Peptides against a protein of PDB entry 6B4E. Designs and how they scored, part 67

Target 1, 295 residues: chain A of PDB entry 6B4E
Amino acid sequence: TNFDKISKMFWHYKDKIAQIKQDIVLPIKKADVNVRNLLSRHKRKINPKFGQLTNSNQQLFKIQNELTQLINDTKGDSLAYHWILNFIAKAVVHQAETEVRVKPESALPLGKLTLYLLVQFPELQELFMARLVKKCPFVIGFTCEIDTEKGRQNMGWKRNNENKWEDNTSYDERMGGILSLFAIITRLQLPQEFITTTSHPFPIALSWHILARICNTPLNLITNTHFVILGSWWDAAAVQFLQAYGNQASKLLILIGEELTSRMAEKKYVGAARLRILLEAWQNNNMESFPEMSP

## One batch from the design tools (peptide; aimed at target 1 Y245 E259)

Design b2_p30_4 (made by RFdiffusion4)
Pose (drawn by RFdiffusion4):
Structure b2_p30_4 (pose): chain A 295 residues (1-295), chain P 30 residues (1-30)
Amino acid sequence: as target 1 above (295 residues)
Amino acid sequence: SEEEEEELEEMFEELEEMLEEEEEWKEEEE
């Protein structure tokens, strides 16, 4: 892995976040009353819909239809359309770092909803990817030191209610939740309406990149967070990763489960212990996936 | 199709190199 190229990719998405603020978010303050009214009303209607998802496919379709109508209502104004898509991208990532953090299997319905929106409204793709990378750089394998304040900000750290950094557990759980959503998206087939006509925007090769880049990361930059997101990724995508790459995926899963954990054994990282358990469960023919969605 | 095959070949080669480095590290630890 050429980590200079990974850094260039990271800063490309960081620049995109700045461009979104300049060209989408700030100009909306100057939009006419019809646009402001529509966006104010629609953002209120959109916000709770992500938490109304359940394990039921019928409910997923209902929410997809409700959101499709609300988004289509904004297409008469390109700026309002891009603003509501940006709002949705932020809301989906926030849902991943809150609900998916507590209930990892909720990443499956949320991933199906997001993938549907990503192909129904393709302008969402760049907005969503930039948000993921800003909030969880591990999705492209970016890692930098966190000894400095800027490094902590680069890696997606947050502060609590007193300018102190959130504890390591809170950060690790957020990162696992966000990366779990992206991991689900990479291993989902497109919905039937699009599977016959469209290329998957974030395919399973992106999961290969995450694993390979963590395994190629200098060991002095590895933290408990790398093991936690790999465990979250495993729960969300390891079965389909093997279906895609076979013996090659097996070699990579062994590398992360046996070798990456062994090399970092003195650190006694909690996530490394869980990744070893996942490796042993697979070796005992008991690899799990999230239960498929109910009707 | 040729681009996908090339990408797969590069990813597999990178994995072989990572595995070889781990074998060398084990021999040094012995």

Design b2_p30_4_s2 (made by RFdiffusion4, then SolubleMPNN; from b2_p30_4, 20 letters changed)
Fold by OpenDDE base, seed 2:
Structure b2_p30_4_s2 (fold): chain B 295 residues (1-295), chain A 30 residues (1-30)
Amino acid sequence: as target 1 above (295 residues)
Amino acid sequence: SAAEQAALAAFEQELDEILKKVEEERKLLE
């Protein structure tokens, strides 16, 4: 694991966030009133769509089509187009932070929708990844110390209006929710219409990177959150990961489930305990995945 | 695909390295 490269990736996306603000968000505030009104209307129509997802593929396809039309309406203006995609990127991550954190299985329909949009609108990929890395650096296997304010900020910790850090439980749940979404995306097959024409933008290999990089992370930087997000990943993608990489995947699952938890046993992390349970379930041939969506 | 095979080979090498390090650390703790 080359941590220098990971760090460079992390800061690349941090810079991208700043660039998005300067080149997309701020300029649109000064745009023509007609453009602003258009985007306002579209924002209002788009925002509720993510909450309308269910375990129904039929509902998913409906929402996909509706969003596609709404996004296409903005393509005549490049700035408007990028603004709406950035809005969508933010909205998807926000949905992961709020809904997926409390209902992990909701990551599946959200992930399917997101993957469709990422392929249909390639410009969304960089915007989405930047937002993911900002909110949850674990998606690229980045970890730093959280003993400093800057470290906490880098790892996605939030402060409220009173400048108070969020509690550990809230942080863990948010990270778990975001990571669940990303994990789902990595293990999903491309929609049928894209399989022969497009490569997967965030393939299962990215899950490998997450696990491997965490395994190589210095132990003094490993926290309960690491185990929480590994557990979230496990629920979301472990079955498909094993299918993809076979024996090599198995070795890596043992490393995170057995070895890493054992090495950190003295910390008595709740997340580690859960991950151990997941490992044991797998060892007993009882590994479970999220239920498939209905037609 | 060829790209996937190449990636897998790289992963195997990375995994071997991780396993080696873990084993070495385990022995030191015994």
Scores: peptide ipSAE 0.343, ipTM 0.837, DockQ to the pose 0.862
OpenDDE base, seeds 1, 3, 4, 5: peptide ipSAE 0.329, 0.326, 0.189, 0.212; ipTM 0.835, 0.826, 0.643, 0.657; seed 4 fails the geometry check

Design b2_p30_4_s4 (made by RFdiffusion4, then SolubleMPNN; from b2_p30_4, 12 letters changed)
Fold by OpenDDE base, seed 1:
Structure b2_p30_4_s4 (fold): chain B 295 residues (1-295), chain A 30 residues (1-30)
Amino acid sequence: as target 1 above (295 residues)
Amino acid sequence: SAAEEEELKKFNEELDKILEEVKEEKEEEE
């Protein structure tokens, strides 16, 4: 694993966030009143749709169509279009932080919706990745020290209004929720209408990178969060990962489930214990995946 | 410890081997 490359990727997306603020968010505040009103109306219509997702494909398709129409209404103004996509990127990640963290299986409909939008609106891809990396650097296998304020910020830790850091459990759950969403996206097939015309924007290979990069992370940087997000990834994508890479996938699952947990056994991480349970379930031919969506 | 460093090295070497095998398989399919 080339950690310099990973660091460069991390900072690239951090820079992209700054650019988005400068080139998209701030300029809209000075835009024409009609544009601002349009975006305000669209924001109000778009925001609740992510919470309206169910385990129903019919409902998913309805929401996809509604969002597509709303986004298309902004294409006449490039700035408005990019602003609404950035809003969507933020909203999707927020949904992962709030809903997926408490109900991991909700990542499936959210992931399907997100993947559809990423393909339908390619400009969303960089906006979404930048937001993901900012909130959860684990999506690209980035890790840094969290003993400093800057390190914690880089790893997506939040402070409340009283400048107090969030508790470890809250952080772990948020990271798990975000990573579950990303893992789902990487293991989903493209919608049928796009299979022949478009490449998958975030393919299963990105899951490979997450696992491999975590395995190669210096042990002194490995925390409970690493095991929590690996467990979240496992629930979301392990079955499909095995289907994609076969024996090589098995080797990597053993590395994270057995070898990495064993190396960190002295720390007695709760996340590591859970990951070991998942490994044992797999070894007993009881690997579970999220239920498929209903028609 | 030196022993821990050596174990980490071996672990990383094994991982690199797995990664190389996956790359080779992909190249053969292309």
Scores: peptide ipSAE 0.094, ipTM 0.687, DockQ to the pose 0.037
OpenDDE base, seeds 2, 3, 4, 5: peptide ipSAE 0.030, 0.029, 0.037, 0.027; ipTM 0.594, 0.611, 0.621, 0.580

Design b2_p30_5 (made by RFdiffusion4)
Pose (drawn by RFdiffusion4):
Structure b2_p30_5 (pose): chain A 295 residues (1-295), chain P 30 residues (1-30)
Amino acid sequence: as target 1 above (295 residues)
Amino acid sequence: SAEEEEREERINKLKEELEEWFEEYMEEQE
């Protein structure tokens, strides 16, 4: 892995976040009353819909249809359309760092909803990817030091209610949740309405990049967070990763489960212990996936 | 130690094989 290229990719998405603020978010303050009223009303209607998802496919379709109508209502104004898509991208990532953090299997319905929106509204793709990278750089394999305040900000760290950094557990759980959503998206087939006509926007090869880049990261930059997101990724996508790459995926899973954990053993990282358990469960023919969605 | 150096060489070799394989695989897909 050429980590200079990974850094260039990271800063490209950081620049995109700045461009979104300049060209989508700030100009909306100057939009006419019809646009402001529509966006104010629609953002209220959109916000709770992500938490109304369940394990049921019928409920997923209902929420997809409700959101499709609300988004289509904004298409008459390109700025309002891009603003509501940016709002949705932020809301989905927030849902991942909250609900998926507590209930990892909720990444499956949320991932199906997000993938559907990503192909129904393609302008969402760049907005969503930039948001993921800003909030969880592990999705592209970016890692930098966190000894400095700027490094902590680069890696997606947050502060609590007293300008102190959130504890390591809170950060690790948020990163797992966010990366779990992205891991579900990379291993999902497109919905039937698009699977016959459209290329998957974030395919399974992106999961290969995450694993390979963590395995190629300098060991002095590896933290408990790398093991936690790999465990979260495993729960969300390891079965399909093997279906895609076979013996090569097996070699990579062994590398992360046996070798990456062994080389960092003195750190006694909690996430490394869980990744070893996942490796042993697979070796005992008991690899799990999230239960498929109910009717 | 010598056992540690042999293990590190084996890990690096495995990583190089995986990288080469993936590049060839992506070229075939394109």

Design b2_p30_5_s1 (made by RFdiffusion4, then SolubleMPNN; from b2_p30_5, 13 letters changed)
Fold by OpenDDE base, seed 2:
Structure b2_p30_5_s1 (fold): chain B 295 residues (1-295), chain A 30 residues (1-30)
Amino acid sequence: as target 1 above (295 residues)
Amino acid sequence: SSAEKEREEKIKKLLEELEKEYEERQKELE
């Protein structure tokens, strides 16, 4: 694990967020009234779509088509197009923070939708990753100290309007939700219409990086959150991860489930306890995945 | 502790080996 590389990647996306604000968000405020009205209407139509997802592939395809049309309507203006994509990136992450947080299995339809959009609209990829890294740097295996204000900010901690930090449980759950979504995306196959024409934008290899980088993280930086997000990842992607990498995957799962939890046993992290349970279930040939979607 | 440090080094070594195996596996999946 090259920590310098990870840090560089982290700050790259932090800079990207600033760039997005400067080059996309702020300029659109100065756009003509017709463009602003168009985007306002589209925003209102797009935003509820993510909450309309169910375990139905039919519903998924419907929403995919609707979103595709709405996004295509903006392609006549590059700035408008990028603004809509950035909005979508934010909305998807927000959905992970809220819905997936409380219902992890909802990551599957959301992930399928997101992956479709990422392939259909390649410009969404950088916008989405930037948002993910800002909100949940665990997606690239980045960790820093959280003993400082800046450290907490870097790790995606939020403050309320009264400048009070969110509680640990809220943070853990949000991170888990976001990581669940990302994990799902990494383990999903491309839709059939794309499988021969394009490469997966966020392949299963990125899951490997998450796990490996966390295992290499200095122990003094490991928190309950790390175990929570590992558990979230496990539920989302462990089965497919094992299918992809076989024995190598098994070794890595043992490292996070057994070795890492054991090394941190004195901390009595609740997340670690859950991860141990997941490990034991696997050892008993009872590893579960999210249910497949219905037709 | 010294024991903890030793364990950490063992884990690092194992991870390095896994990374190598990972790279090999990636080639197989291509």
Scores: peptide ipSAE 0.086, ipTM 0.697, DockQ to the pose 0.602
OpenDDE base, seeds 1, 3, 4, 5: peptide ipSAE 0.073, 0.079, 0.037, 0.071; ipTM 0.688, 0.694, 0.604, 0.684

Design b2_p30_5_s2 (made by RFdiffusion4, then SolubleMPNN; from b2_p30_5, 15 letters changed)
Fold by OpenDDE base, seed 1:
Structure b2_p30_5_s2 (fold): chain B 295 residues (1-295), chain A 30 residues (1-30)
Amino acid sequence: as target 1 above (295 residues)
Amino acid sequence: SAEEEAREKEIKETLKELEEEYEKRKKEEE
């Protein structure tokens, strides 16, 4: 694992966030009143749709079509188009931080919707990835120290209005929610209409990178959060990961479930204990996946 | 396909690296 490369990637997306603010968010505030009004109306229509997702494919398709129409309405103005996509990127990640956090299986419909939008609107890909990395650097296997303010900020820790850090449990759950969404996206097949014309924007190989990079992370940087997000990933994608890579996948699952947990046993991390339970379930031929969506 | 073969090679190399790293860590802890 080349950690210098990972670090460069991390900072690339951090810079992208700054660029988005400068080139998209701030300019819209100075845009024509008609454009601002249009975007305000569209924002109000778009925002609730992510919460309207259920375990129903019919509902998913309905929402996909509605969002597609709303986004297409902005294509006549490049700045407006990018602003809406950035809004969607933020909204999707927010949904992961709130809903998926408490109901991991909700990542499936959200992931399907997101993947559809990422393919339908390619400009969303960089916007979405930048937001993911900002909120949850684990999606690219980046880790740094959290004993400094800057370190915590880099790893996506939040402060409230009183400048108090969020508690460890809240952080772990948020990271788990975001990682669940990303894991789902990586293991989903492209919609049928895109299979022959488009490559998967975030393929299953990215899950491989997450696991491998965490395994190679210096032990002094490994925290309970690492095991929590690995557990979240496991629930979301382990079955499909095994299908994709076979014996090689098995080896990597053993590395994270057995070897990494053993190396950190002295810390007695709750997340590590859960990951061992998942490993044992797999060894007993009881690996579970999220429920499939209804027609 | 050539792409699939390249991916498989990368996976094997990554696993080897991981195994070597864990072995190294084990020796350092002894």
Scores: peptide ipSAE 0.039, ipTM 0.644, DockQ to the pose 0.036
OpenDDE base, seeds 2, 3, 4, 5: peptide ipSAE 0.025, 0.026, 0.033, 0.024; ipTM 0.615, 0.605, 0.637, 0.591; seeds 3, 4 fail the geometry check

Design b2_p30_6 (made by RFdiffusion4)
Pose (drawn by RFdiffusion4):
Structure b2_p30_6 (pose): chain A 295 residues (1-295), chain P 30 residues (1-30)
Amino acid sequence: as target 1 above (295 residues)
Amino acid sequence: DEELDELLDEINEKENELDEELEPLYEELE
């Protein structure tokens, strides 16, 4: 892995976040009353819909249809359309760092909803990827030191209600939940309306990049967070990763489960212990996936 | 250590093959 190229990719998405603020978010303050009214009303209607998802496919379709109508209502104005897509991208990532953090299997319905929106509204793709990378750089394998305040900001750290950094547990759980959503998206087949005509925008090869780049990261930059997101990724995608790459995926899973954990054993990282348990469960023919969605 | 380096080289080769396949996607996202 050429980590200079990974850094260039990271800063590309950081620049995209700045461009979104300059060209989409700030100009909306100057939009006409019809646009402001529509966006104010629609953002209220959109916000709770992500938490209304359940394990049921019928409910997923209902929410997809409701959101498709609301988004289509904004297409008459390119700026309002891009603003509501940016709002949705932020809301989906927030849902991943809150609900998926507490209930990891809720990443499956949320991932199906997001993937559907990503192909129904393709302008969402760059907005969503930039948001993921800004909030969880591990999705592209970016890692930097966090000794400095700027490094902490680069790696997606947040502050609590007194300018102190959130505790390590809160950060690790957020990163797992975000990366779990992205891991579900990379291993999902497209919905039937698009599977016959469209290339998957974030395919399974992006999961290979995450694993390979963590395994190639300098060991002095590895933290408990790397093991936590790998465990979260495992729960969401390891079964399909093996279906895609076979013996090569097996070699990579062994590398992360046996070698990466062993080389960092002195740190006694909690996430490394769980990743070893996941490796042993697979070796006992008991690899799990999230239960498939109900009707 | 030699077996681990060989394994990491195989993984990197595979990553380069996937980068070649995903190059239009990266360009589209840029």

Design b2_p30_6_s1 (made by RFdiffusion4, then SolubleMPNN; from b2_p30_6, 15 letters changed)
Fold by OpenDDE base, seed 2:
Structure b2_p30_6_s1 (fold): chain B 295 residues (1-295), chain A 30 residues (1-30)
Amino acid sequence: as target 1 above (295 residues)
Amino acid sequence: SSELEKLLKELEEELKKLEEKLKPLYEKLE
């Protein structure tokens, strides 16, 4: 693991967020009134779609088609197109922060939808990744100290209107929700229509990076959140990860589930305890995955 | 602590070996 590269990647996406604001978000406010009205209408139609997802593939396909049409309606104006994609990126991450955090299995339909959109609209990929890294740096295995305000900000901690940091539980849950979504995306197969023509934009190898980079993180920087998101990842992707990498995956799961938790035992992290339970379940041939969606 | 650092180093070495084995699969992604 090259931490310098990870840091560069982190700051690249931080810069991308600033660029998006400067080149997409702010300019649209000065755009033609007809364009602004179009985007406003589309925003209102798009936003509820993510909450309409269920465990039904039929419902998923319906929403995919509806969103595809709505996005295509904006392609006549490049700025409008990028604005709507950025909106979608934000909305998806927001859905992870709110719904997935309380219902992890909802990451599956959301992930399928997101992956479809990422492939259908390649310009969404950088916008989405930038938003993910901003909100949850764990998606690229980035960790910094949180003893400073800047450090907390970099790690995605939020402040309220009174400039008070969110509580630890809220932060952990949000990070878990976002990471669950990303983990799901990495382990999903491409839709059948794309499988022979397109490469996976965020393949299972990115899950490997997350785990490896966290394990290589200096122990003094490891927090309960790290174990929480590892647990979230485990629920979301461990089965498929083992299928992908076999014995090598097994070794890495043991490293996070047994070795890392043991090394941090003195901290008595709740997240670590849960991760050990997941490890034990696996060792007893009881590893679970999210249920498949219905037709 | 020095003990923790030692443990970390051991873990890092193990991970390095794993990464080297899988490097051809994901190198293009970094």
Scores: peptide ipSAE 0.053, ipTM 0.595, DockQ to the pose 0.153
OpenDDE base, seeds 1, 3, 4, 5: peptide ipSAE 0.031, 0.034, 0.143, 0.023; ipTM 0.557, 0.561, 0.685, 0.564; seeds 3, 4 fail the geometry check

Design b2_p30_6_s4 (made by RFdiffusion4, then SolubleMPNN; from b2_p30_6, 13 letters changed)
Fold by OpenDDE base, seed 5:
Structure b2_p30_6_s4 (fold): chain B 295 residues (1-295), chain A 30 residues (1-30)
Amino acid sequence: as target 1 above (295 residues)
Amino acid sequence: DEELKELLEELEKELEKLEEELKPLFEKLE
């Protein structure tokens, strides 16, 4: 694992966030009133759609179509188009932070929707990844120290209005939620209409990178959060990961579930304990995945 | 400390090996 490369990637996306603000968000504030009104209307229509997702494919397809139409309505203006995609990127991540964190299985419909949009609108990909990395650097296997304010900020820690850091549990849950979404995206098959014409924008290989990079992370930087997000990943993608990489996947799962947890045993991390339980379940041929969506 | 370092190095080597072995597959999937 080349951590210098990962750091460069991290900062690339941080810069992208700044660029988005400068080139997309701020300019819209000065755009034509008709454009602003259009985007305001679309924002209001789009925002509730993510909360309308259920464990129903029928509902998913409905929402996909509705969002597609709404996004297409903005294509006549490049700035408006990118603005709405950026809004969607933010909304999806926000949904992961709020809903998926408390109901991990909701990552499945959200992930399916997101993957569809990522393929349908390729310009969403970089916007989405930038937002993911900003909010949850674990998605690219980035870790830094959190002993400083800047370090905490880099790792996605939030402060409230009173400038107080969020509690550890809240942070862990948010990271778990976001990682669950990303994990599910990496293990989903492309929609049928794209499978023969388009490559997967965030393939299962990215899950491999997450696991490998975390395993190679200096132990002094490993926290409970790392194990929490690994557990979240496990629930979201372990079955499909094993299907994809077979014996090599098994080795890596053992590395995170047994070796990494053992090395950090002295810390008595709750997340590590859970991960061991997941490993044991797998060893007993009882690995579970999220239930499939209904028709 | 030294023992831990050795264990970490072993783990890193194993992971690098796995990554290298799967590199062709990754390239195909990407």
Scores: peptide ipSAE 0.033, ipTM 0.577, DockQ to the pose 0.182
OpenDDE base, seeds 1, 2, 3, 4: peptide ipSAE 0.029, 0.032, 0.029, 0.027; ipTM 0.550, 0.580, 0.600, 0.554; seeds 1, 4 fail the geometry check

Design b2_p30_7 (made by RFdiffusion4)
Pose (drawn by RFdiffusion4):
Structure b2_p30_7 (pose): chain A 295 residues (1-295), chain P 30 residues (1-30)
Amino acid sequence: as target 1 above (295 residues)
Amino acid sequence: SSVWEDHHHEFDPDFVEEVNEEGDNAYENL
């Protein structure tokens, strides 16, 4: 892995976040009353819909239809359309760092909803990917030092209610939940309305990149967070990763489960212990996936 | 300096290049 290229990719998405603020978020303050009213009302109606998802496909379709109508209502104004898509991208990532953090299997219905929105509204793709990378750089394999304040900001760290950094556990759980959503998206087939006509925007090769880049990361930059997101990724996508790449995926899962954990053994990272358990469960023919969604 | 340097040769090089190209195409489509 050429980590200079990974850094260039990271800063590309950081620049995109700045461009979104300059060209989408700030100009909306100057939009006319019809646009402001519509966006104010629609953002209230959209916000709780992500938490109304359940394990039920029928509920997923209901929420998809409700959101599709609300988003289509904004298409008459390109700026309002891009603003509501940016709002949705932020809301989905926030849902991943909150609800998926507590309930990892909720990444499955959220991932199906997000993937549907990503192909129904393609302008969402760049907005969503930039948000993921800004909030969880592990999705593209970016890692930098966090000894400095700027490094902590680069890696997606947050502060609590007194300018102190959130504890390591809070950060690790957030990163797992965000990366779990992206891992579900990479292993999902497109919904039937699009599977016959459209290329998957974030395919399973992006999961290969995450694993390979963590395994190629200098060991002095590896932390408990790398093991936690790999475990979260495993729960969400390891079965389909093997279906895609077979013996090659098996070699890579062994590398992360046996070798990456062994090289970092003196650190006694909690996430490394769980990744070893996942490796042993697979070796005992007991690899799990999230239960498929109910009717 | 990484576990990948000790074990990268165990992977099929043609396969690794193919998968990387597919992934890079996904980034470029954005």

Design b2_p30_7_s1 (made by RFdiffusion4, then SolubleMPNN; from b2_p30_7, 15 letters changed)
Fold by OpenDDE base, seed 3:
Structure b2_p30_7_s1 (fold): chain B 295 residues (1-295), chain A 30 residues (1-30)
Amino acid sequence: as target 1 above (295 residues)
Amino acid sequence: SSVWDEHKDTFDPEFVAKVEAEAEAALEAL
């Protein structure tokens, strides 16, 4: 693993976030009043859609169609279009931080919706990835020290209005929620209408990349959060990961579940203990996946 | 040290190279 490449990618997306603010978010504030009004209306219609997802494919398809129409209404103005996509990227990640963190299985419908939108609107891909990396750099396997304020900020830690850091549990849960969503996206098949015309924008190889990069992380930088997100990933994608890469996948699951946990045993991380339980369940032929969605 | 460095020899290097290249290509395409 080339750590320099990881760092470069991390900072690339940090720069992209700054660019988005400069080129999309700020300019729209000075745009024509009709455009601003349109976007305000669309924002209000779009935002609730992510919370309206259920385990129903019928509901998913309804929401997909509604969002598609709302986004298409903005295509006549490039700035408006990109603004809506950036809003969607933010909203999806926010949904992962709030809902998926407490109900991991909700990542499945959210992931299906997100993947559909990523393929239907390719310009969303970079916007979404930039938002993911900003919020949860684990999605590209980036890790830095968190002993400094800058390090914590880089790793997506939040401060409240009193400049107090969020508690470890809140951080871990948010990271787990985001990673669950990302993991789901990587293991989903493209919708049938796209499978012959488009490549998967976030393929399962990115799951390999995350796990491998975490395993390449210096042990002194491994925290409870790493194990929490690995557990979240496991619940979301381990079954499909094994199906995709077979024996090599198995080796990597053992590497994270057995070797990494054992190597860090002295720390007594709760996340590591959970990951060991997941490993043991797998060893006992009881690996579970999220339930499939209903019709 | 990392657990990867300690255990990387257990993996098929050609496979690892391929899947990593796929991952990198996907990220570069974004």
Scores: peptide ipSAE 0.786, ipTM 0.981, DockQ to the pose 0.896
OpenDDE base, seeds 1, 2, 4, 5: peptide ipSAE 0.786, 0.786, 0.786, 0.786; ipTM 0.981, 0.981, 0.981, 0.981

